# Peptides against a protein of PDB entry 3QIS, part 167

Target 1, 334 residues: chain A of PDB entry 3QIS
Amino acid sequence: PSLELSRREFVFENVKFRQLQKEKFQISNNGQVPCHFSFIPKLNDSQYCKPWLRAEPFEGYLEPNETVDISLDVYVSKDSVTILNSGEDKIEDILVLHLDRGKDYFLTISGNYLPSCFGTSLEALCRMKRPIREVPVTKLIDLEEDSFLEKEKSLLQMVPLDEGASERPLQVPKEIWLLVDHLFKYACHQEDLFQTPGMQEELQQIIDCLDTSIPETIPGSNHSVAEALLIFLEALPEPVICYELYQRCLDSAYDPRICRQVISQLPRCHRNVFRYLMAFLRELLKFSEYNSVNANMIATLFTSLLLRPPPNLMARQTPSDRQRAIQFLLGFLL

## One batch from the design tools (peptide; made by RFdiffusion4, then SolubleMPNN)

Design b2_p18_7_s1 (from b2_p18_7, 6 letters changed)
Fold by OpenDDE base, seed 5:
Structure b2_p18_7_s1 (fold): chain B 334 residues (1-334), chain A 18 residues (1-18)
Amino acid sequence: as target 1 above (334 residues)
Amino acid sequence: SMTSEQLLEEAIAEGEAE
């Protein structure tokens, strides 16, 4: 069997978080026999492509002189955003199109990724006084390394952040500040806040706005701004409540005094973000007659974002663990 | 009316008193 491919090189320029890009090509059976094609893993890979890439269809059958269109879809989700922001991964891959009893055909994928404040650590964002797109990639790597070291020092030594460092970190990320300030000013009376989904076009505008500027006002509906806050919290590499405290939060869920003591042990930036979000959500609950928001809905929604199980425990999370996690958060909303 | 700045300052200050 043999194939003819219309294209073998693909370039995806300016790839962004949550923005789908598509490139298409044709495969034709120029042989005299039917052929089965499939994308196969390279040597030592478990998957035929990186997590941000997909082929559609990824397998199929071609009669002699038949032609099929294949779509190559590039989409950076929360699962790939952090490693692309750090430059640990890149928009580069090689696909192997295999023919049964035939040859392998290689496709080259290349491009560039544009960093996002979504999927960046709270520690790095607290050190980042300018929009992420103004920060050189080399400096982003240094900020993540310095942020990791400061987190470890804060956990191990209770050493106050060296007040003599010429650039004090922000109390909270400017992106969290902008999102919460907007919601606090304009969304407290918004009916069905956090219940009505945002518009995908508005979400993309909000993300691009936060990545490229420090706006006076966030564009889009209150629903889109509210969903952007949820997406931001979901995309964090380390959740607002650090993984090391997860089990202690569950164990303390019915003792408000111990819950507060667990939160006091968070790194400063995580602790500030947690307290700021809880203060905002308590204010939002005062307007429940207008916004239809209640403590159980908010606790259920935000628990999955703020108090994520460590990756090693995700497969073992019980309904009891989920109820304890919700109860832990309820103690800060009531 | 409370500002978001005041809300942040209060949220930080409550935590320094604990």
Scores: peptide ipSAE 0.418, ipTM 0.912, DockQ to the pose 0.925
Fold by OpenDDE base, seed 2:
Structure b2_p18_7_s1 (fold): chain B 334 residues (1-334), chain A 18 residues (1-18)
Amino acid sequence: as target 1 above (334 residues)
Amino acid sequence: SMTSEQLLEEAIAEGEAE
């Protein structure tokens, strides 16, 4: 069996969070026998490609002189955004197109990723006074490392934040401030807020706006701005309530005093973001007659974003755990 | 009307008093 490939090198320029890119090529059976093709894992890989890449179709049969189009799709979800933002992963891969009883054909994937404030830690974002696209990639790495060290110091109660020459971190990420400020100003009377989905094009514009600028006004509908806040919270590598406090939140869910004490133990940036979001959501609930927003809806929606189970417990979350998590959040909304 | 800045400041201040 033999294949001819129209292309073997693919470049994905300016890959962004949640923006699909596609490159296509053709494979042709230039042999005299039917053949089966498949993309196969490399020797040490469980998958034929990285999580942000896919081939469609990834397998198939070709008769002699038959041709098929293959799409290579690049899409950075919440699952890949953090490792691409840090530069731990890159837009580089090698695909192995295997021909049954034939040879392997190698496809080279390359490109560049544009960092996003989505999928970046709250600690790093509190140290970023400028849009993330203005920050050199080397400095992004340093900010993530420093953010981890400062989180650990804060948790260990050891070293007072040396009031030294490091620029004081922001109280909250500017991106969260911008989203919440917009919603507070313009969306309190918006009917079906957080119930109506945003527009995908507007969501991309909002993401690009926050990644590249400090706008006076966020573009798009109130629904798109509201959904962008949800996407931001969902994409956080560490949720607003740190994984280490998850079980304590569930255990305290019916004691408001203990709930507050658990929140006081969050790292400063996480604590400030949590309190700011709760204050905003309490204000939004005052307009329930206009926006159709109620405490149970908000608690149910935001609990999955703010109070995520640790990855090792995700598969074990019970309906009781979910109800406790909702009850924990309700104690800050009522 | 309360500003989002005031809302943030109050939310932080309430939490430093706890």
Scores: peptide ipSAE 0.412, ipTM 0.911, DockQ to the pose 0.949
Fold by OpenDDE base, seed 3:
Structure b2_p18_7_s1 (fold): chain B 334 residues (1-334), chain A 18 residues (1-18)
Amino acid sequence: as target 1 above (334 residues)
Amino acid sequence: SMTSEQLLEEAIAEGEAE
């Protein structure tokens, strides 16, 4: 069996978080026998492609002189955004199109990724006074390393950050401030806030706006801005409540005094973001007659974003753990 | 009306008093 491929090299320029890109090519059975094709893993890989790449169809059958279109889909989700932001991974892959009892055909995937404030740590973002697209990639790596070292120091030493040598970090990420400021100004009376989905085009505009600028106003509907806040919190590599405090939050869920003491042990930026979000959500709850928002809905929604189980706990909360996590958050909303 | 800046300042100040 033999295949003819219309293209073997694919370039995905300016790949962005949550922006689907597609490249298509044709495969033709120019042989005299039917053939089965499949994308196969390389020798050391469990998957035929990186998590941000997909082939559709990934397998199929071709009669003699049959042609099929294959779509190569590039989509950076929350699962790939952090490693692409740091430059640990890149928009590069090699696909192996295997023909049963035939040859392997190699496809080269290349391109560039544009960093996002989505999927960047709170610590790194607190050190970014400019939009992430204005920050040199080399400096992003340094900011992540410095952020890790300061987080460890803040956990080990109740020593006040020595005000002297480095530029004082922001109290909260400017991106969180911009999202919450918009929602606080314009969305407190928005009916079905956090219940109605945003528009995908507006979400992309909001992400691009936050990555490239410091706007006076965020573009899009209140629903799109609200969903962008949820997406931001979901995409954080470390949740607002650090994984190390997860179990203590569950254990303290029915003692408001211990809950506050657990939050006081968060790194400064995480603690500030948590308190700012809780203050915003308490203000939003004052307008429940207008926005249809209630404490149980908000606690249920935000608990999954703010208080995630550590990766080692197999990401599946028991119903009891989920209820404790919700109860923990309710103690800050009521 | 409270500003988001004031809301942030209060949220931080409450946390320094705890």
Scores: peptide ipSAE 0.408, ipTM 0.912, DockQ to the pose 0.949
Fold by OpenDDE base, seed 1:
Structure b2_p18_7_s1 (fold): chain B 334 residues (1-334), chain A 18 residues (1-18)
Amino acid sequence: as target 1 above (334 residues)
Amino acid sequence: SMTSEQLLEEAIAEGEAE
C-alpha cells in the first residue's frame, strides 16, 4: 500500500490560548489495494500528538484512488496553556501517519505560541507590572521559578518579605483587577450575570486585550467580561485556594472561624485574590434584585474554580466533598 | 460609592486584622 500526501509540513503562526487554528491536507491512495491509515504514537509517547494538537480523522480506510481530507487542529486549552506560557512545551510536534502493512509518513508541525496571562500563576502575575506579551519569555520562566520558591517560603515562614530593592509585587494581578473593576463598575445591575454566556469573539478580544495592554476599559459585553473572569480562574495552574489547603477547606466548611484561618494560610497573592473576589461577589449579591444572582448560584459556580481538588483526588470527589466545598465559599458570601 | 480600590483595600485590611 502507498499514500500520497498533499503536504507534510505545517506551520501554526501566532497560536493563542483558546484560538482554534486549522490546517488541512489530503491523503490519497495511489496504490491498487485498500489502505488503512492511522496516526500512531512515537515509541515513547502514549498519544499520537501533543495535547494541543488533533488530527481529524485520526484513522480511516481508503479505497484505491480514494482521497480524504485531514484537518490538523491546534487548540490551546486550559490543560496546555501553562506549559506553553512557561516555554516548557512549544508548538512543535511530529505526527506519524502509519499505513497498515505500509510505510510511515512523518508530518512536521511547527509554529509559535503567544503567551497569555491566562494559565499563568497568580504569583508570577503579581510580579508582572506590564502585559505578558511585553515580558521576555526568559523572564517569564524566571518569574515562575521565583514565584514557586517564594510561595514555598511564604507557606513555611510568615517572614515579612524583606523590603529589599526588589520591585514590590502587586497585591493582585492587574488582569484580575481589570476584570473585577470592570464588573464592579458596569455589571452589578446586569441581569443574569455569570449565567448568560459571553460571545466567543468578545472573549478572544478580552484575552488579547489583557495579554497585550492595560486597557482603560475592557472590550465586550458584561457577560463576556464575566465569563473571561471565570475562564481566567479556571485556567490558573494552581487555583486561588492552593491545592495544599483543599482538604482543610472541606474539613472546616461548617466552621467559619476555621475557614478564615485556612484562608489566612494562603500565599499573599492567593489570599488577596480570594478576599478581593469574595468582597466583589458580596457586593454583587447586594444587587440581586437587578442581576438575578444569589449566593447559592455564585458559591456553586465559583467553588469549582476557586477550590479545585488536587489532581490526585479529582477522580474521587464525592457529592459530599462538593457540598462541603460549596459550604466553605458560602461562609464568605453571606 | 465604593471604588474597586476601596474594595481591594478593605479585602486586604480585613485579612491583616485576623
Scores: peptide ipSAE 0.414, ipTM 0.911, DockQ to the pose 0.947

Design b2_p18_7_s2 (from b2_p18_7, 7 letters changed)
Fold by OpenDDE base, seed 2:
Structure b2_p18_7_s2 (fold): chain B 334 residues (1-334), chain A 18 residues (1-18)
Amino acid sequence: as target 1 above (334 residues)
Amino acid sequence: MMTSEELLQQAIAEAEEE
């Protein structure tokens, strides 16, 4: 069997978080026999491509002189955004198109990723006084490493943050401040806030706005800004409540005093973000007559974002654990 | 009306008193 490929090199320029890109090519059976094609893993890989890439179709049959279109789809989800932001991974891959009883055909995938404040740690973002797209990639790596080291130092109660006024971290990420400030100013009376989905185009505009600027106003509807806050919290590499405190939050869920003591043990940036979000959500609940927001809805929604189980426990989360996690947040909303 | 900045500062200050 033999194939002819219309293209073998693919370039995905300016790949962004949650923005789908597609490149297409044709494969033709220029042989005299039917053939089966499939994308296959490279040696030691479990998958035929990186998590941000897919081929469609990824397998199929071709009769002699038959042609099929294959789409190469690049999409950066929350699962790939952090490693792409740090430059640990890149928009580079090699696909192996295997022909049964034939040869392999290699496809080269290349491109560039544009960093996002989505999927960046709270610690790193608290050090970023400028939009992430203004920060050199080399400095992003340094900020993530320094952020990890300072988080560890803060947990160990070892070193007071050096008082150098110019290098002091922000109290909260500017991106969180901008989202919450907008919602606080404009969305307190918004009917069905956090219940109505945002527009995908507006969500992309909000992400691009936060990545590239410090706006006076966030673009899009209140629903899109609200969903952007949820997406931001979901995309965090570590949730607002650090994984280390997850079990203690569940164990304390019915003791408000212990709940407060658990939150006080969070790293400063995480603690500030948590308290700021809880203060904001308590203000929204005062307008429940207008916005249809209630404490149980908010606690249920934000629990999955703020109080995520550690990856090793995720598969074991019981309905009781979920209810305890909700009860933990309810103690800060009521 | 309290500003979001005032809300942030209050949420942080209440935190340092606990």
Scores: peptide ipSAE 0.329, ipTM 0.876, DockQ to the pose 0.921
Fold by OpenDDE base, seed 1:
Structure b2_p18_7_s2 (fold): chain B 334 residues (1-334), chain A 18 residues (1-18)
Amino acid sequence: as target 1 above (334 residues)
Amino acid sequence: MMTSEELLQQAIAEAEEE
């Protein structure tokens, strides 16, 4: 069996969070026998490609002189954004197109990723006084390392050294402040807020806006700004309620006093973000007659974002655990 | 009308009293 490939090198320029890019190529059976093709893992890999890459179709049959179009889709989801922001991963891969009883054909994937405030830690973002696209990649790495150390110090109740007023972290990420400030100013009377989806184009504009600027106003509809806040919270590498406190939140869910004490043990930036979000959501609930937002809906929606099970417990989450997690948040909304 | 900044500062101040 033999294949002809129209292209073997693919470059994905300016890859961004949640922006799909596609490159296409053709494979043709230039042999005299039917062939089966498949993308196969490299020797040490479990998957034929990195999580941000997909081939469609990834396998198939070709009759003699048959041609098929293959799409290479690059999409950075919440599952890949953090490792790309840190530079731990890059827009580089090698695909192995295997021909049954034939040869392997190598495809080279390359490109560049543009960092996002989405998928960046709250601690790192609190140190970023400028848009993430203005921050050198080397400094992003340093900010992530420093963010981890400061999280540990905060958990240990170590008194922050008197860092000069210029180096003092933000109380909350400017990106969260901008999103919440916009929603508070413009969306309190928005019918079906957090229930109507945003527009994908507007979501991309909001992400790009937050990554590249400090706007006076966020572009897009209130629904798109609201969904952008949800996407931001979902994409956090460490949820607003740190994984270390997850079980304690569930255990305290019916004791409001213990719930507050659990929140007080969060790292300063996480605690500030949590309390700011709860304050905003309580204000939003005062306008329930206009926005159709209720505490149960909000608690249910935000629970999965703010209070995520640790990765090792995800497979074990019970309906009871979910109800406790909802009850925990309800205690801050009522 | 409370500002988003006032909401933030309140949320932080409540954090220092606990």
Scores: peptide ipSAE 0.338, ipTM 0.879, DockQ to the pose 0.894
Fold by OpenDDE base, seed 3:
Parts: structure tokens; C-alpha cells; sequence
Structure b2_p18_7_s2 (fold): chain B 334 residues (1-334), chain A 18 residues (1-18)
């Protein structure tokens, strides 16, 4: 069996978070026998491609002289955004198109990724006074490493933030401030806030706006700005409540005094973001007659974002754990 | 009306008194 491929080299320029790109090629059975094709893992890989790439179809049959279109889809989700922002991963891959009882065909995937404030740590963003697209990629790595070290020092209560030598970090990421400031100014009376989805085009504009500028006003509807806040919180590599405190939050969920003490142990940026979000959400709840927002809805929605189970506990999350997590947040909303 | 900045500063200040 043999295949003819219309193209073997693919370049995905300016790949962005949540922006789907597609490149297509054709495969043709130029043989005299039916053939089965499949994308197969390389020798050391568990998957035929990186998490941000897919082929569609990834397998199939071709009759003699049959042709099929294959789509190569590049999509950076919350699961790939952090490693691409840091430069740990890149828009580079090799696909192996296997022909049953035939040869392998290699496809080269290349391109560039444009960093996003989405999927960047709260600690790094607090050190980032300019839009992420203005920051050299080499400095993003240094900012993440420095942010990890400062997080550890803060959790250990060992070293007061050396007030003297480095530029003071922001109290909260400018991106969180911009999103919450917009919602606080314009969305407190918005009916069905956090219940109505945003527009995909507006979400992309908001992401691009936050990645490239410090706007006076965020573009898009209040629903799109609200969803952008949810997407931002979901995409965080470490949730606003650090994984290390997850179990303590559940254990304290019915003791408001212990809940406050658990939050006080967060790294400064995480603590500030948590308190700022809770203050905003309490203000939003004062307008419940206008926005149809209630404490149970907000607590349920934000619990999955702010108080995520550690990866090792995700498979074991009980309904009781979810209820405790919701109760923990309710103690800050009421 | 409270600004988002005032809301942020209040939320941070309440943290230093605890």
C-alpha cells in the first residue's frame, strides 16, 4: 500500500490561547489495494500528538484512488496554556501517519505561540506591571521561577518580603483588577450575570486586550467580561486558594474563624485576590434584585474555580467534599 | 460610590488587622 500526501510541513503562526487554528491536507491512496491509515505515537510518546494538537480524522480506510481531507487542529486550552506561556513547551511536533503494512509518513508541525496572562501564575502577574506581550519571553521564565520561590517563602512565613531592593509587586494582577473594576462599575445591575455565556468573539477580544494593553475599558458585553473572569480563574496554574490549603479549607468549612485563619496563610497575592473577589461578590449580592445573583449560585460557581482539589485528589472528590468547599466560600459571601 | 480601588484597599486592610 502507498499514500500520496498533498503537504507534509505545517506552520501555525501566532497561536493564541483559546483560538482554534486549522490546516488541511489531503491523503490519496495511489495504490491498487485498500489501506488503513492511523496517526501513531512516536517510540517514547503515549499520544500521537501534543495536547494542543489533533488530527481529524486520526484514522480511516481508503479505497484505491480514494482521497480524504485531514484537518490538523491547533487549540491551546487551559491544560496547555501554562507550559506554552513559560516556553517549557513550543508549537513544534512531529506526527507519524502510519499505513498498515506500509511505510510511515512524517508530518512536521511548527509555529510560534503568543503568551497570555491567562494561564500565568498570580505571583508572576503581580510582578508584571506591563502587558504580557510586552515582556520578553526570557523574563517570563525568570518571573515564574522567582514567583515560585517567593510563594514558598511566604507559605513558610520565613522572610518578610524584602521591601527594599526589587520593585514592589502589585497587590493583585492588573488583569484581575481590570476585570473586577469593569464588572463592579457596569455589571452590578446586569440581569443573569455569571449565568449567561459570553460571545466567543468578545472573549477573544478581551483576552487579546488584556494580553496586549492596559485598557481604560474592557471591550464586550458584561456577560463576556464576567465569563473572561471565570476563564482567567480556571486557567490559573495554581488556583486562588493554593492546593496546599485545600484540605484545611474543607476541614474548616463550618468554622468561620478557622476559615479566615486558613486564608491568612495564603501567599500575599493569592490572599489579596481572594479577598478582593469576595469583597466584589458581596457587593454584587447587594444587587440580587437586579442581577438575579444569589450566594448559593455564586459559591457553587466560584468553588470549582477558586478551591480546586489537588490533582492527586481530583479522582476522589466526594459530594461531601464539594458541599464543604461550597460552605467554605459561603462563609465569605454572607 | 466606592471605587474598585477603595474596595481592593479595604479588602487588603481587613487582612492586616486579623
Amino acid sequence: as target 1 above (334 residues)
Amino acid sequence: MMTSEELLQQAIAEAEEE
Scores: peptide ipSAE 0.337, ipTM 0.877, DockQ to the pose 0.921
Fold by OpenDDE base, seed 5:
Parts: sequence; C-alpha cells; structure tokens
Structure b2_p18_7_s2 (fold): chain B 334 residues (1-334), chain A 18 residues (1-18)
Amino acid sequence: as target 1 above (334 residues)
Amino acid sequence: MMTSEELLQQAIAEAEEE
C-alpha cells in the first residue's frame, strides 16, 4: 500500500488557552490495493499525540484512488494549560501515520504558545503585578518554582514568609480581584447569575483582556464575566482549598469551628482568595430576590471548583464525600 | 456602598481576629 499526503508540516502560531485552531490536509491512496491507515503511538508514548492535539479521522480505509481530508485540531484545555504556561510542554509533536502492511509517514507539528493567567498558580499570580504576557517566560518559571518552595516552607516550618526586601506579593491575584470587583459592582442584581452560560466569543475576549492588560472594566456580559470566574477557578493547578486539606474539610464538614480552623491553615494567598470569594458570595445571596441565586445552588457549583479531590482520590469520590464537601462550603455561605 | 476592596480587607481582617 502507498499514500500521497498533500502536506507533512504544520505550524500553529499563537496558540492560546481555549482557542481552537484547525489545519487540514489530504491523504490519497495512489496504490493499486485498498489500505487501512491509523495514527499510532511512538515507541515510548501511550497516545498517538499530545493531550492538546487531535486528528480527525484518526483511522480509516481508502480504496484505490480514494482521497480523505484529515483535520489536525489544536485545543489547550484546563488539562494542558499549566504545563504549557510553565514551558514544561511546548507546541511541538510528531505524528506517525501508519499503513497496515505498509510504511510510516511522519507529520511535524510545531508552533508557539502564549501564556495565560488561567492555569497559573495562585502563588505565582500573587507575585505578578503586571499582566502575564508582559512577564518573560524565564521569569514565569522562576516565579512558579519560588512559589512552590515558599508554599512548602510555609506548610512545613510554620515560618512566616520572610517579609524581606523583595516586592511584597499581592493579597489576592489581580485577575480574581478584577473578576470579583466587576461582579460585585454590576452583577449583584443580574437575574440567573451563574445559571445562564456566557458567550464563547466574550469569554475569549475576557481571557485575552486579563492576560494582556489591567482593565478598568472587563468586557462582555455579566454572565460571561461570571463564567470566566468559574473557568479561572477550574483551571487552577492547585484548587483554592489545597489538596492537602481536602480530607480534613470532609471530616470537619458538620463542625463550623473546625471548618474555620482548617481554612486558617491554608497558604496566605489561598486563604485570602477563599475568604474573599466567600464574602462576595454571601453579599450576592443578599440579593437573591433579584438574581435568583440560593446558597444550595452556589455551594453545589463552587464546591467542585474550590474543594477538588486530590488526583489519586478522584476515581474514589463517594456521594457521601460530595455531600460533605457541599456541607463544608455551606457553613461559609450561611 | 462597600467597595470590593473594602470587602477584601474586611474578609482578611475578620479572620485575623479568629
């Protein structure tokens, strides 16, 4: 069997979080026999491509002189954003298009990623006084490493972060402050807030705005700004309640005093973000007659974002654990 | 009317008293 490919090199310029890019090519059976094609893993890989890449179709049959279009789709989700922000992964891959009883064809994928404040740690963002696109990639790596080391020192040594002569970190990320400030000013009376989805185009504008500027006003509807806050919290590499405290939150869920003591043990930035979000959500609940928001809906929505099970426990979460997690958050909303 | 900045500072301060 033999194939002809219309192209073998693909460049994806300026790849961004949640922005789909597509490149197409044709494969033609220039042989005299039917052929089966498939994308196959490289020798040491479990998948035929990186998590941010997809081929469609990834397999098929071609009769002699038949042609099929293949789409290469690049999409950075919450599952790939953190490793691309840190530069641990890059927009580079090699695809192997295999013919049954034939040869391999190699496709080269290349490009560049533009870092996002989405999928960046709370600790790193508290050190970023400028938009992430103004920060050199080398400095992003240093800020993530320093943030990890300071978090680990704060947890292990109970030593106050040495308030040394370095630029004091922000109390909360500027991105969270901007989102919550907008919602607090303009969305408290918004009917169906957090229930109506945002517009995908407005969400992309909000992400690009937060990555590139410090706006006076966030663009888009209140629904899009509200959904952008949910996406931001979902994309965090470490949730607002650190994975280390997950089980203690479940164990304390019916004791409000122990719940407060568990939150006091969070790293300063995580603790500040949690308390700020709870204060905002309690204020939003005072306007329930206007916004149709209730404590059970908010607790159910935000629990999955703020109090995620550790990756090793995700497959083992019981309905009882989920109810305890909701009850834990309800104790801060009521 | 309370600002979001005042809300942030209150949320931080109430918790230093606990």
Scores: peptide ipSAE 0.348, ipTM 0.880, DockQ to the pose 0.960

